# Peptides against a protein of PDB entry 2AUS, part 33

Target 1, 323 residues: chain A of PDB entry 2AUS
Amino acid sequence: ADIKREVIVKDDKAETNPKWGFPPDKRPIELHIQYGVINLDKPPGPTSHEVVAWIKRILNLEKAGHGGTLDPKVSGVLPVALERATRVVQALLPAGKEYVALMHLHGDVPEDKIRAVMKEFEGEIIQRPPLRSAVKRRLRTRKVYYIEILEIDGRDVLFRVGVEAGTYIRSLIHHIGLALGVGAHMAELRRTRSGPFKEDETLVTLHDLVDYYHFWKEDGIEEYIRKAIQPMEKAVEHLPKIWIKDSAVAAVAHGANLTVPGIVKLNAGIKKGDLVAIMTLKDELVALGKAMMSTQEMIERSKGIAVDVEKVFMPRDWYPKLW

## One batch from the design tools (peptide; aimed at target 1 T205)

Design b2_p16_6_s2 (made by RFdiffusion4, then SolubleMPNN; from b2_p16_6, 7 letters changed)
Fold by OpenDDE base, seed 4:
Structure b2_p16_6_s2 (fold): chain B 323 residues (1-323), chain A 16 residues (1-16)
Amino acid sequence: as target 1 above (323 residues)
Amino acid sequence: SELERRIAELAARREA
């Protein structure tokens, strides 16, 4: 998520009409909610689905979805996409995750050995999904991006871990325990990151949401609920982006594929098959799609389908039809 | 211990 992508400009003279669209910072509160994502601090106990149902009830919403399941006992960062933004979770499901975990060892192990063995689990690991997972129990590789040991106290090991989506920390800890020869289990787990969502000032509880909704509906104070909900564009910050001409926006919003002439600027390093965010020049999310070209092909070609549009978010009327 | 404090912090972040 933190990889700054270079922006390549194809059309440096492309302007945007300030009267068209609704930039993320200029949405009326109702529209902001309709295109919102909550950085929820999921409490331990409830399922991620129960928490989503509660948010829908609290905020009087028709639909919502979450950016990747947390087990009932796991707390922390659960992005919850609201209403029209619900489908933006597609961008978050494959996103990297960070956790802080407490591992309890079933025997005494020297600290130097703990550190050495845990470092060997950085990189590619082989995992079998747990029985509870809706995922077929096929052996699969997962990336552990980093393991940072925070503290060791006897048999208790507190560590931060960055992982590929769908890495099971419980399974990782089990395998670390086996490698240490004493066995281990996951005592505590908190998710501290889900793609662009982190433990920061945007992290809110279910209680906060109750209060903030009350302040808005009963006291007329929008500030709190506005701050508690992030624009859906936050949920795509980690994706490669393609910015399009105003004249292309309405077509894409109607589900037309993005063609090369519509591109104003784009991130470097897009590969064919990548999930990309199609943005306006005002950084509004128009759609998610599959790149049909590399960045280089999108630069060099004058025509062709650049992006197969899979999920439209922007309403059809925010930009005029200019065809 | 600092670990106990951070475990407690992790727990407190769950209760809040």
Scores: peptide ipSAE 0.017, ipTM 0.603, DockQ to the pose 0.049
OpenDDE base, seeds 1, 2, 3, 5: peptide ipSAE 0.007, 0.009, 0.008, 0.009; ipTM 0.492, 0.539, 0.408, 0.534; seed 5 fails the geometry check

Design b2_p16_6_s3 (made by RFdiffusion4, then SolubleMPNN; from b2_p16_6, 5 letters changed)
Fold by OpenDDE base, seed 2:
Structure b2_p16_6_s3 (fold): chain B 323 residues (1-323), chain A 16 residues (1-16)
Amino acid sequence: as target 1 above (323 residues)
Amino acid sequence: SELEERIRRLAEEALA
């Protein structure tokens, strides 16, 4: 999520009409909720599905979805996309995750050996999904981006771990325990990041949501519920972006593929097949799609399909039809 | 739990 992508400008003269669209910071509260994502602090105990069902009841919503399942016993960062933003969770499913884990060792191991062995688990690891997983139990590789040991207290090892999506920390801890020769189990687990969502001032509890919704509905105070809900654009911050002309927005909002002439600016390093976010010049999310060209091809070519549009988010009427 | 609160504090301190 933290990789700053270079922005390449194709059309430095492209302007946007301030009367069109609804920028993320200027949405009326009802519209902000309709295009919102909550950075939820999921409590331990309930399933991610139960928590989503509670949010729907608390906020009187028709639909919501989460950005990647946490086990019942696992707490922390659960992005919950609301209403018209519900489908933005597809951008969060493949995103990297960070956890803080407590590993309990089944025997005494010197600290130097713990540190040395845990460092060997940075990089590519082989995992088998657990029996309870809906994922086919095939052996697969996953990336461990980093392991940071926070504390060692006898047999208890507290560590931070950054991982590729769908890495099982319980299985990682089991394998570390085997490599240490004593065995280990996961005592506690908290998710501290899910792509662009982290533990910060945007993290809210279910209790906060109850109170903030009450303040809005009973007292007319919108400020708290507005701050508790992030714009859906937050859920795509980690994706490569393509910014388009005002004249292209309505076409893409109708489900038309993005063509090269519609591009104003784009991130460097887009490859064919990448998931990309199509944005307005006001940083509004129009759609998600699959890149049909690289960044270089999108710069060099004058025509062709740049993005195969898969999911439209923007309403068809926010920008005029200019065709 | 006291442990969840300790994990939370250590996670907050390591992000700061």
Scores: peptide ipSAE 0.007, ipTM 0.523, DockQ to the pose 0.056
OpenDDE base, seeds 1, 3, 4, 5: peptide ipSAE 0.007, 0.007, 0.000, 0.006; ipTM 0.469, 0.511, 0.320, 0.438

Design b2_p16_6_s4 (made by RFdiffusion4, then SolubleMPNN; from b2_p16_6, 8 letters changed)
Fold by OpenDDE base, seed 4:
Structure b2_p16_6_s4 (fold): chain B 323 residues (1-323), chain A 16 residues (1-16)
Amino acid sequence: as target 1 above (323 residues)
Amino acid sequence: SELERRIAELARRAAA
């Protein structure tokens, strides 16, 4: 999310018709919900699946999905994609995560040694998935992007950690404890970030959702429920983007692959095989797809398949067919 | 626990 991607403009004369589509900030409330993602503060206790089921009940939804499982005991940032946006969670699964963790040491260790050893766990680490994981139990590398010690209180170490998707903080803490020579366990864990979703003013509780839905349905107050739901485009902010001509939108919305002539602007640093978001010039998410070209190839080539479109989000009727 | 309160408080501060 924090990677500033350069935007390369291919067609500086490309205009967009303001009558076409529904920009994220201009969706009617019902449509906003249909294409929404909640930045949920998951309480400790319930499973992520139970919480998704409760959101569906609270908001009277047919479908919803979450952007990556939190264990029952783990609280914090759980993106929940709603209705037509449900499939956008696939963009969040590979996204980096941040946690605040409490590690309890099983013996006394000098603070200088704690700090030194924890610093050594920044970078590539080897992990084995836990038994409860749906992931095959094989050794794999994971990146720890940063460890920030927030507080040391005797045997209790509070720290922030940024990690690659599917890094197990419980396993990290176990290995830190082994490296310290005394052993350790994870006492508490909160997820503070999942890709573009973080602890901010958009973070809402299940209670907030109950109240905000009530204010809308019973009192006619739309404002709270509107603010509680983020547009689905938020869930792809961390992806490299390709912005397309209005004339290409309907074709992509029908599941056609994006060809090079349809590109108006794109992020730098796209590689072949990358997951990319195809956007309108009004920053509406059309589709997710696999880049079939690099950014450079998309600039230099006049034709060819730029993106293999895997998942369409935009309705087929938001933009006219111009072919 | 006081520690859970501190974690929640530090999580809130980490959001600021």
Scores: peptide ipSAE 0.024, ipTM 0.648, DockQ to the pose 0.055
OpenDDE base, seeds 1, 2, 3, 5: peptide ipSAE 0.017, 0.014, 0.018, 0.021; ipTM 0.613, 0.589, 0.620, 0.597

Design b2_p16_7 (made by RFdiffusion4)
Pose (drawn by RFdiffusion4):
Structure b2_p16_7 (pose): chain A 309 residues (1-127, 142-323), chain P 16 residues (1-16)
Amino acid sequence: ADIKREVIVKDDKAETNPKWGFPPDKRPIELHIQYGVINLDKPPGPTSHEVVAWIKRILNLEKAGHGGTLDPKVSGVLPVALERATRVVQALLPAGKEYVALMHLHGDVPEDKIRAVMKEFEGEIIQRKVYYIEILEIDGRDVLFRVGVEAGTYIRSLIHHIGLALGVGAHMAELRRTRSGPFKEDETLVTLHDLVDYYHFWKEDGIEEYIRKAIQPMEKAVEHLPKIWIKDSAVAAVAHGANLTVPGIVKLNAGIKKGDLVAIMTLKDELVALGKAMMSTQEMIERSKGIAVDVEKVFMPRDWYPKLW
Amino acid sequence: SEAEEELEYVKEYLEE
């Protein structure tokens, strides 16, 4: 997921006018929230659905959604997209996820076999692909390990299968998600407590600094997604519901294949929309016309890059 | 623990 993509510039002269839109990290606080995402450290106990409901109540929001469900007892990274950026969690499906898990073996197994068997579970699995498994600690029947997986991978099922392969059986004692696409345990990971308090600092004390840092621009959700940057003049057509045509492309990531989920970005690096690539990168460079992206969801409001009559 | 105290605080706040 976190492979740095090469950027290919097709129109080296394209410029963006500051009058239109906003750099993503410089939105007025209200707009920042309307188009924001929270990198939330989900506490054990509540369902993911319940956590989102609490966040909607705390931030007095109409809409919100999470990216990748965590079960009630699972803690960790839970991206919660807000308001107008609610659907941006779609961008996380192609990105992977990482967990730290505690596996309790129902029988004694030599460490040698445990490491050997765990390694064999990398690659593909049926319940999804397991990118990597790193054993952190093996203390008796307790195995602490880090695992990177494709989205929708049920870790409980993976541990159960490891138990079968070892014959002794296995139980997942606990699970914490450490990564969900670009969201990880860094300075943006916040708790529900921080969210409530920072909201009070803003609505009661008039200080927006803390609630601002606790909420990320929605563009964070597409950090690991192939991108196509378009001209200012092309943003309006897309923002108004048209698919993206090739003439509007300024630069794009290498490796885009037909059918790939892509992010359409302004030259300010704001998220305009998510869509499906109808052409490859090379075709987008060589061709002068045609639909480059079948737009699935528009995020940018019509007001930022307006059509003037 | 601190994390449990913070979660109780959020629940009490939402009950109001």

Design b2_p16_7_s1 (made by RFdiffusion4, then SolubleMPNN; from b2_p16_7, 8 letters changed)
Fold by OpenDDE base, seed 1:
Structure b2_p16_7_s1 (fold): chain B 323 residues (1-323), chain A 16 residues (1-16)
Amino acid sequence: as target 1 above (323 residues)
Amino acid sequence: SAMEKELAEVLEYLAK
């Protein structure tokens, strides 16, 4: 998620009409909510679905969805996409995750051995999904990006771990315990990151949401609820982006595939098959789609389908039809 | 308020 992608400009003369669309920073509060994502601090206890149901009640919403399930006992970063933004969770499901975990060892192990063995679990690991998962219990590889030991207190090991989506930290801890020869279990788990969402000033509780909604509805103060909700564009920050001409926006908003002539600028390193965000020149999310070309092909070709549009977010009327 | 009632229900749920 932290890789600054290079931006390649194809058309340096392309301008945007400031009267068209609604940039993330210029949305009225109601429209901001309709295209919003909450960086929720999920409490331990409830399911992710129960928490989403609570948010819908608190904020009087018809639809919401979460950016990746946390188990009932797991706290921390749960992105909740609202209303018209609900489908943006598709961008968050495959995103990397970070956790802080407390591992309890079932025997005494020298600290140097703990550190050495845990370092060996950086990289590719073999996992089996737990019995309670709706996922077929096939062995699969997952990437552990990093393990950072924060504290070792006897048999308790506090560590930060960055992982590929769908890595089971409970299974990782079990395998570490086996490798140490004493066994281990997961005592506590908190998610500290889900793609572009992390523990920062945007992290809010259910209590915060109740209070902030009250301040807006009863006191007319929108500032708090506005800050508590991120624009849906935040949920795609980690994706490769393609920025399009104003003349292409309405077509894509109607579900037309993006063609090469519509591209103004794009990120480097797009591969065929990648999930990409189609953006306006005002950094508004138009759609998500599958890249049908590499970045290089999108530069070299004068025509063809660049992106197969899968999910449109932008309303059809924000930009005029210029065809 | 309806929101205070919902908050109370949320808090009761979280306390279980």
Scores: peptide ipSAE 0.027, ipTM 0.647, DockQ to the pose 0.110
OpenDDE base, seeds 2, 3, 4, 5: peptide ipSAE 0.017, 0.019, 0.006, 0.006; ipTM 0.473, 0.526, 0.378, 0.307

Design b2_p16_7_s2 (made by RFdiffusion4, then SolubleMPNN; from b2_p16_7, 5 letters changed)
Fold by OpenDDE base, seed 2:
Structure b2_p16_7_s2 (fold): chain B 323 residues (1-323), chain A 16 residues (1-16)
Amino acid sequence: as target 1 above (323 residues)
Amino acid sequence: SAAEEELERVREYLAK
């Protein structure tokens, strides 16, 4: 999520009409909610599905979805996409995750040995999903991007870990315990990041949402609920982007595939098969799709399908039909 | 815990 992608400009003369669309910062409050994502601090206890159901009740919503399940006992960052933005969770499911974990060792181990062994778990690891997982229980490789030991207090090891999506921290801790020769279990777990969502000023509780919704509906104060909800575009910050001409927006919003002539600028390093975000020149999310070309092919070619459009978010009427 | 108290307040709100 933190890697700045280079932006390649294909059409430096392309302008956007300020009268068309609804930029993320200029949406009326009702529209902002309809295209919103909450960076929820999920409490320990409830399931992620129960929490989503509660948010729907609190905010009087018809639809919502979460950006990746947290176990009942696990707290922290749970992105919840609202209403028309609900399908943006597709961008968050494959995103990297960060956790802070407390590992309890079942025996005494010298600190130097703890540090040495935990460092060996950085990189590729073999995991089997737990019995309770909705995924098939086959052995699979996962990436551990980093392990940062925060504190060692006797048998208690507090650490930060960055992992590929669908890495099981409980299983990681079990394997670390085996490698240390004493065994270990996960005492506590908090998710501190889910792709572009992290512990920052945008993190809100269920109680905050109750209060902020009340301030809006009863007191007419929208500022709190507006700040508590992020624009759906936040949920695609980690994806490679393609920015399109105003004349191409309505076609893509109608479900047409993006063709090469519609591209104004794009991120470097797009490969065939990548999930990409199609954006307006005002940084509005039009659609998610599958890249049918590399960045290089999109630059060099004058025609062809650049993106197979899979999920449209933008309404059909925000930009005029120019064909 | 503070988290349990928060959840109870939310449950009470949603029960109204």
Scores: peptide ipSAE 0.192, ipTM 0.853, DockQ to the pose 0.748
OpenDDE base, seeds 1, 3, 4, 5: peptide ipSAE 0.103, 0.047, 0.173, 0.123; ipTM 0.818, 0.742, 0.838, 0.828

Design b2_p16_7_s3 (made by RFdiffusion4, then SolubleMPNN; from b2_p16_7, 8 letters changed)
Fold by OpenDDE base, seed 3:
Structure b2_p16_7_s3 (fold): chain B 323 residues (1-323), chain A 16 residues (1-16)
Amino acid sequence: as target 1 above (323 residues)
Amino acid sequence: SMEEERLKKVLEYLAK
């Protein structure tokens, strides 16, 4: 999420009509909810699926989906995409995660040794998925981006950890315990980040959602529920972006592939096969797709399929057909 | 419903 990508301008004369579309900041409350993502503070106890079902009930929604499972006992950041935004959660599955974990050691270890050994687990680690995971139990590598020890109290080690998607913190703690020679287990776990979603002013509880929905429906106050729901565009902030001409928007919204002439600007470093977000010049999400060209090929070529469009989000009528 | 009772319990837990 924190990777600043350079923006390369391909067409510096491209303008956008202010009357077309619905920028994230200009959506009526009903439309904002239809294209929303909640940064939910998941309580400990319920499954991620139960919590999604409750959000659907609280907000009177037909569809919702979560951006990556938290175990029942695990609390914290669970992005929940609503209604027409439901499929945007696929952009969050490969995103990095951060956790705060409490590790309990099964023996006494000097603090200096704890710090030294935990630092060795930064970088590439080998993991075996747990039995309960839908993932085949093959050995695989995962990246640990950082480990920050917050507190050491005897046998209890509180730490922050940034990890590649699908890193199992329970398995990491088990391996740290083995390396320390005493063994260890995961006592507590909270997720503090899922891609662009983190613990900040946008984090809301199930209680907040009940109250804010009541204020809107009974008192006519939309301000709280509006702030509690992020635009779906938030869920793609970590992806490389391609911004397109107004004349290309309706075609992409109908499921047509993006061709090179439709590109106004794009992020540097796109590779063939990357998941990319197709945006309007007003930063509205049109679609997700697979890059069929690199950034360099999209700059140098005058024609061809730039993006294979996989998932359309924008309605077909927000922009006129200009072909 | 059992779902309603569970939601109520979770909400009561979060209000403490």
Scores: peptide ipSAE 0.029, ipTM 0.687, DockQ to the pose 0.098
OpenDDE base, seeds 1, 2, 4, 5: peptide ipSAE 0.005, 0.024, 0.024, 0.027; ipTM 0.432, 0.651, 0.653, 0.491

Design b2_p16_7_s4 (made by RFdiffusion4, then SolubleMPNN; from b2_p16_7, 7 letters changed)
Fold by OpenDDE base, seed 1:
Structure b2_p16_7_s4 (fold): chain B 323 residues (1-323), chain A 16 residues (1-16)
Amino acid sequence: as target 1 above (323 residues)
Amino acid sequence: SAAEERLAAVREYLAK
């Protein structure tokens, strides 16, 4: 998620009309909610689905979806996409995750050995999905990007771990315990990051949402609820981006594929098959799609389908039809 | 740090 991508400009003379669209910072509160994502601090106890249902009740919403399930006992960062933004969660599902975990060892192990063995679990690991997962129980590899031991207190090991999406921390801890020779289990788990969403000033509780919604509806104060909801564009910050001409926006908003002539600027390092965000020159999310070309091909070619548009977010009327 | 502090507090609670 922290990969700074270079921006390659194809058309340095491309301008945008300030009267068209609704930039993330200029949405009326109702429209901001319709295109919003909450960085929720999920409490321990409820399921992720129960929490989404509560948010829908609190905010009087028809639709919402979460950016990756947390188990009932797991707390922390749960992105919840609202209303018209609900399907932006598809960008968050494959995103890397960070957790802080408490591992309890079933025997005494020297601290030096704990540190050495846990370091060996950085990189590729083999996992089998748990029985409770709707996922086929095939052996699969997963990346552990980093393990940072925070504290060792006898048999209790507190650690931070960055992982590929769908890595099971409970299974990781079980394998660490086997490698240590004493066995281990996961005592506690908190998710501290889901792609671009982390523990920061944007993290809010269910109680905060109740209070902030009441301040808006009863007292006319929109500031709190506005800050509690991130624009949907936040949910795609970790994706490679393609910025398009104003003249291409309405076509893409109608579900047309993005062609090479519509591109103004793009990130370096796009590969064929990558999930990409199609943006306006005002950093509005138009659509998500599959790259049909590399960045290099999009630069060198004068024509062709650059992106197969899979999901439109922008309304069809925000930009005029210029064809 | 806030997550670490919360997990430390839970550990201390479970140890009582």
Scores: peptide ipSAE 0.023, ipTM 0.470, DockQ to the pose 0.044
OpenDDE base, seeds 2, 3, 4, 5: peptide ipSAE 0.017, 0.010, 0.014, 0.008; ipTM 0.488, 0.481, 0.445, 0.429

Design b2_p16_8 (made by RFdiffusion4)
Pose (drawn by RFdiffusion4):
Structure b2_p16_8 (pose): chain A 309 residues (1-127, 142-323), chain P 16 residues (1-16)
Amino acid sequence: ADIKREVIVKDDKAETNPKWGFPPDKRPIELHIQYGVINLDKPPGPTSHEVVAWIKRILNLEKAGHGGTLDPKVSGVLPVALERATRVVQALLPAGKEYVALMHLHGDVPEDKIRAVMKEFEGEIIQRKVYYIEILEIDGRDVLFRVGVEAGTYIRSLIHHIGLALGVGAHMAELRRTRSGPFKEDETLVTLHDLVDYYHFWKEDGIEEYIRKAIQPMEKAVEHLPKIWIKDSAVAAVAHGANLTVPGIVKLNAGIKKGDLVAIMTLKDELVALGKAMMSTQEMIERSKGIAVDVEKVFMPRDWYPKLW
Amino acid sequence: MSVTPEHLKGEHEEYE
């Protein structure tokens, strides 16, 4: 997921006018929240659905959604997209996820076999692909390991299968998600407590600084997605519901294949929309016309890059 | 061993 993609510039002269839109990190606080995403450290106990409901109450929001469900007893990274950026969690499906898990073996197994068997579970699995498994600690029947997986991978099922392969059986004692696409345990990971307090600092004390840092621009959700940057003049047509045509492309990532989920970005690096690539990168460069992206969801409001009559 | 930090445990009860 976190492979740095090469950027290919087709129109080296394209410029963006600062009058239109906003750099993503410079939105007025209300707009920042309307188009924000929270990198939340979900506590054990509540369901992911319940956590989103609490967040909507705390931030007095109309709409919110999480990216990748965590079970009630699972803690860790739970991206919660807010308001107008609610659907941006779609961008996380192609990106991977990473967990730290504690596996309790129902029988004694030599460490040698445990490491050998765990390694064999990398690659593909039926229940999804397992990118990597790193054993952190093996203490008796307790195995602590870090695992990277494709989205939708049930870790409980993976541990169960490892138990079968070892014949002794296995139980997942605990699980914590450490990565969900571009969201990881860094300075943006916040708790529900921080969110409530920072909201009070803003609405009661008038200080927006803390609630601002607790909420990320929605563009964070597409950091690991292939991108196509378009001209200012092309943003309005897309923002108004049109698919993206090739003439509007300024630069794009290498490796885009027809059918890939892509992010359409302004030259300010704001998220305009998510869509499916109808052409490859090379075709987008060589061709002068045609639909480059079948737009599935528009995020940018019509007001930022307006059509003027 | 634990992967869940202690300060998260029970934090949710404040928000029920």

Design b2_p16_8_s1 (made by RFdiffusion4, then SolubleMPNN; from b2_p16_8, 9 letters changed)
Fold by OpenDDE base, seed 4:
Structure b2_p16_8_s1 (fold): chain B 323 residues (1-323), chain A 16 residues (1-16)
Amino acid sequence: as target 1 above (323 residues)
Amino acid sequence: LSVIPEHLIGLWKDFL
């Protein structure tokens, strides 16, 4: 998520009509909710599905979905995509995650040895999914991007860990304990990041959502509920982006594939097969799709399918048909 | 073992 992607401009003369679309910062409150994502602080106890059901009840919504399951006992960052934005969770499922974990060791280990062994778990690891996972138990590689030891108090090790999606921290801790020779278990776990969503001023509780919905419905105060809901575009900040001409927006919004002539600017480093976000020049999410070309091919080619459009988000009427 | 560091896979094969 923190990789600044270079932006390559193909058409420096491309303008956008200010009368078309609804930029993320200019949506009426009802439309903002329809295209919203909550950065929820999930409490310990409930399942991620129960929490999504509660949000739907609190906000009187028909649909919602979460950006990756947290176990019942795990707290912290759970992105919840609302209504028309529900399927933006597709962008968040493969996103990196950060956790703060408390590991309890089953024996005494010198601090220097703890630090040394935990450092060996940075990088590529082979992981087998736990028996309780609905995921087919196959050996798979996963990245541990970093391990930062925050505190060591005897047998208790508090650490921050950045991981590839679908890395099981409970399993990581179990194997750290085995490598230390004493065994270990996960005492506590909090998710502090899910892609672009982190612990910041946008993090809200279920209680906050109840209060903010009441302030809106009973008192007419939109400010709190507006701040509590992020635009769906937040959920794609970590993806490579392709910005398109106003004349291409309505076609893509109707489910047409993006062709090379529609591209105004794009991120560097797109590979064939990457999940990409198709954006307007006003940074509105039109669709998610699969890149059919690299960035270089999209620059050099005059024609062809650049993106296979998999999921449209933008309404068909926000931009006019210009063909 | 459900998680093994890649560089340790060889060493852990003898213990698995």
Scores: peptide ipSAE 0.010, ipTM 0.500, DockQ to the pose 0.017
OpenDDE base, seeds 1, 2, 3, 5: peptide ipSAE 0.006, 0.000, 0.000, 0.022; ipTM 0.468, 0.461, 0.357, 0.589; seed 5 fails the geometry check

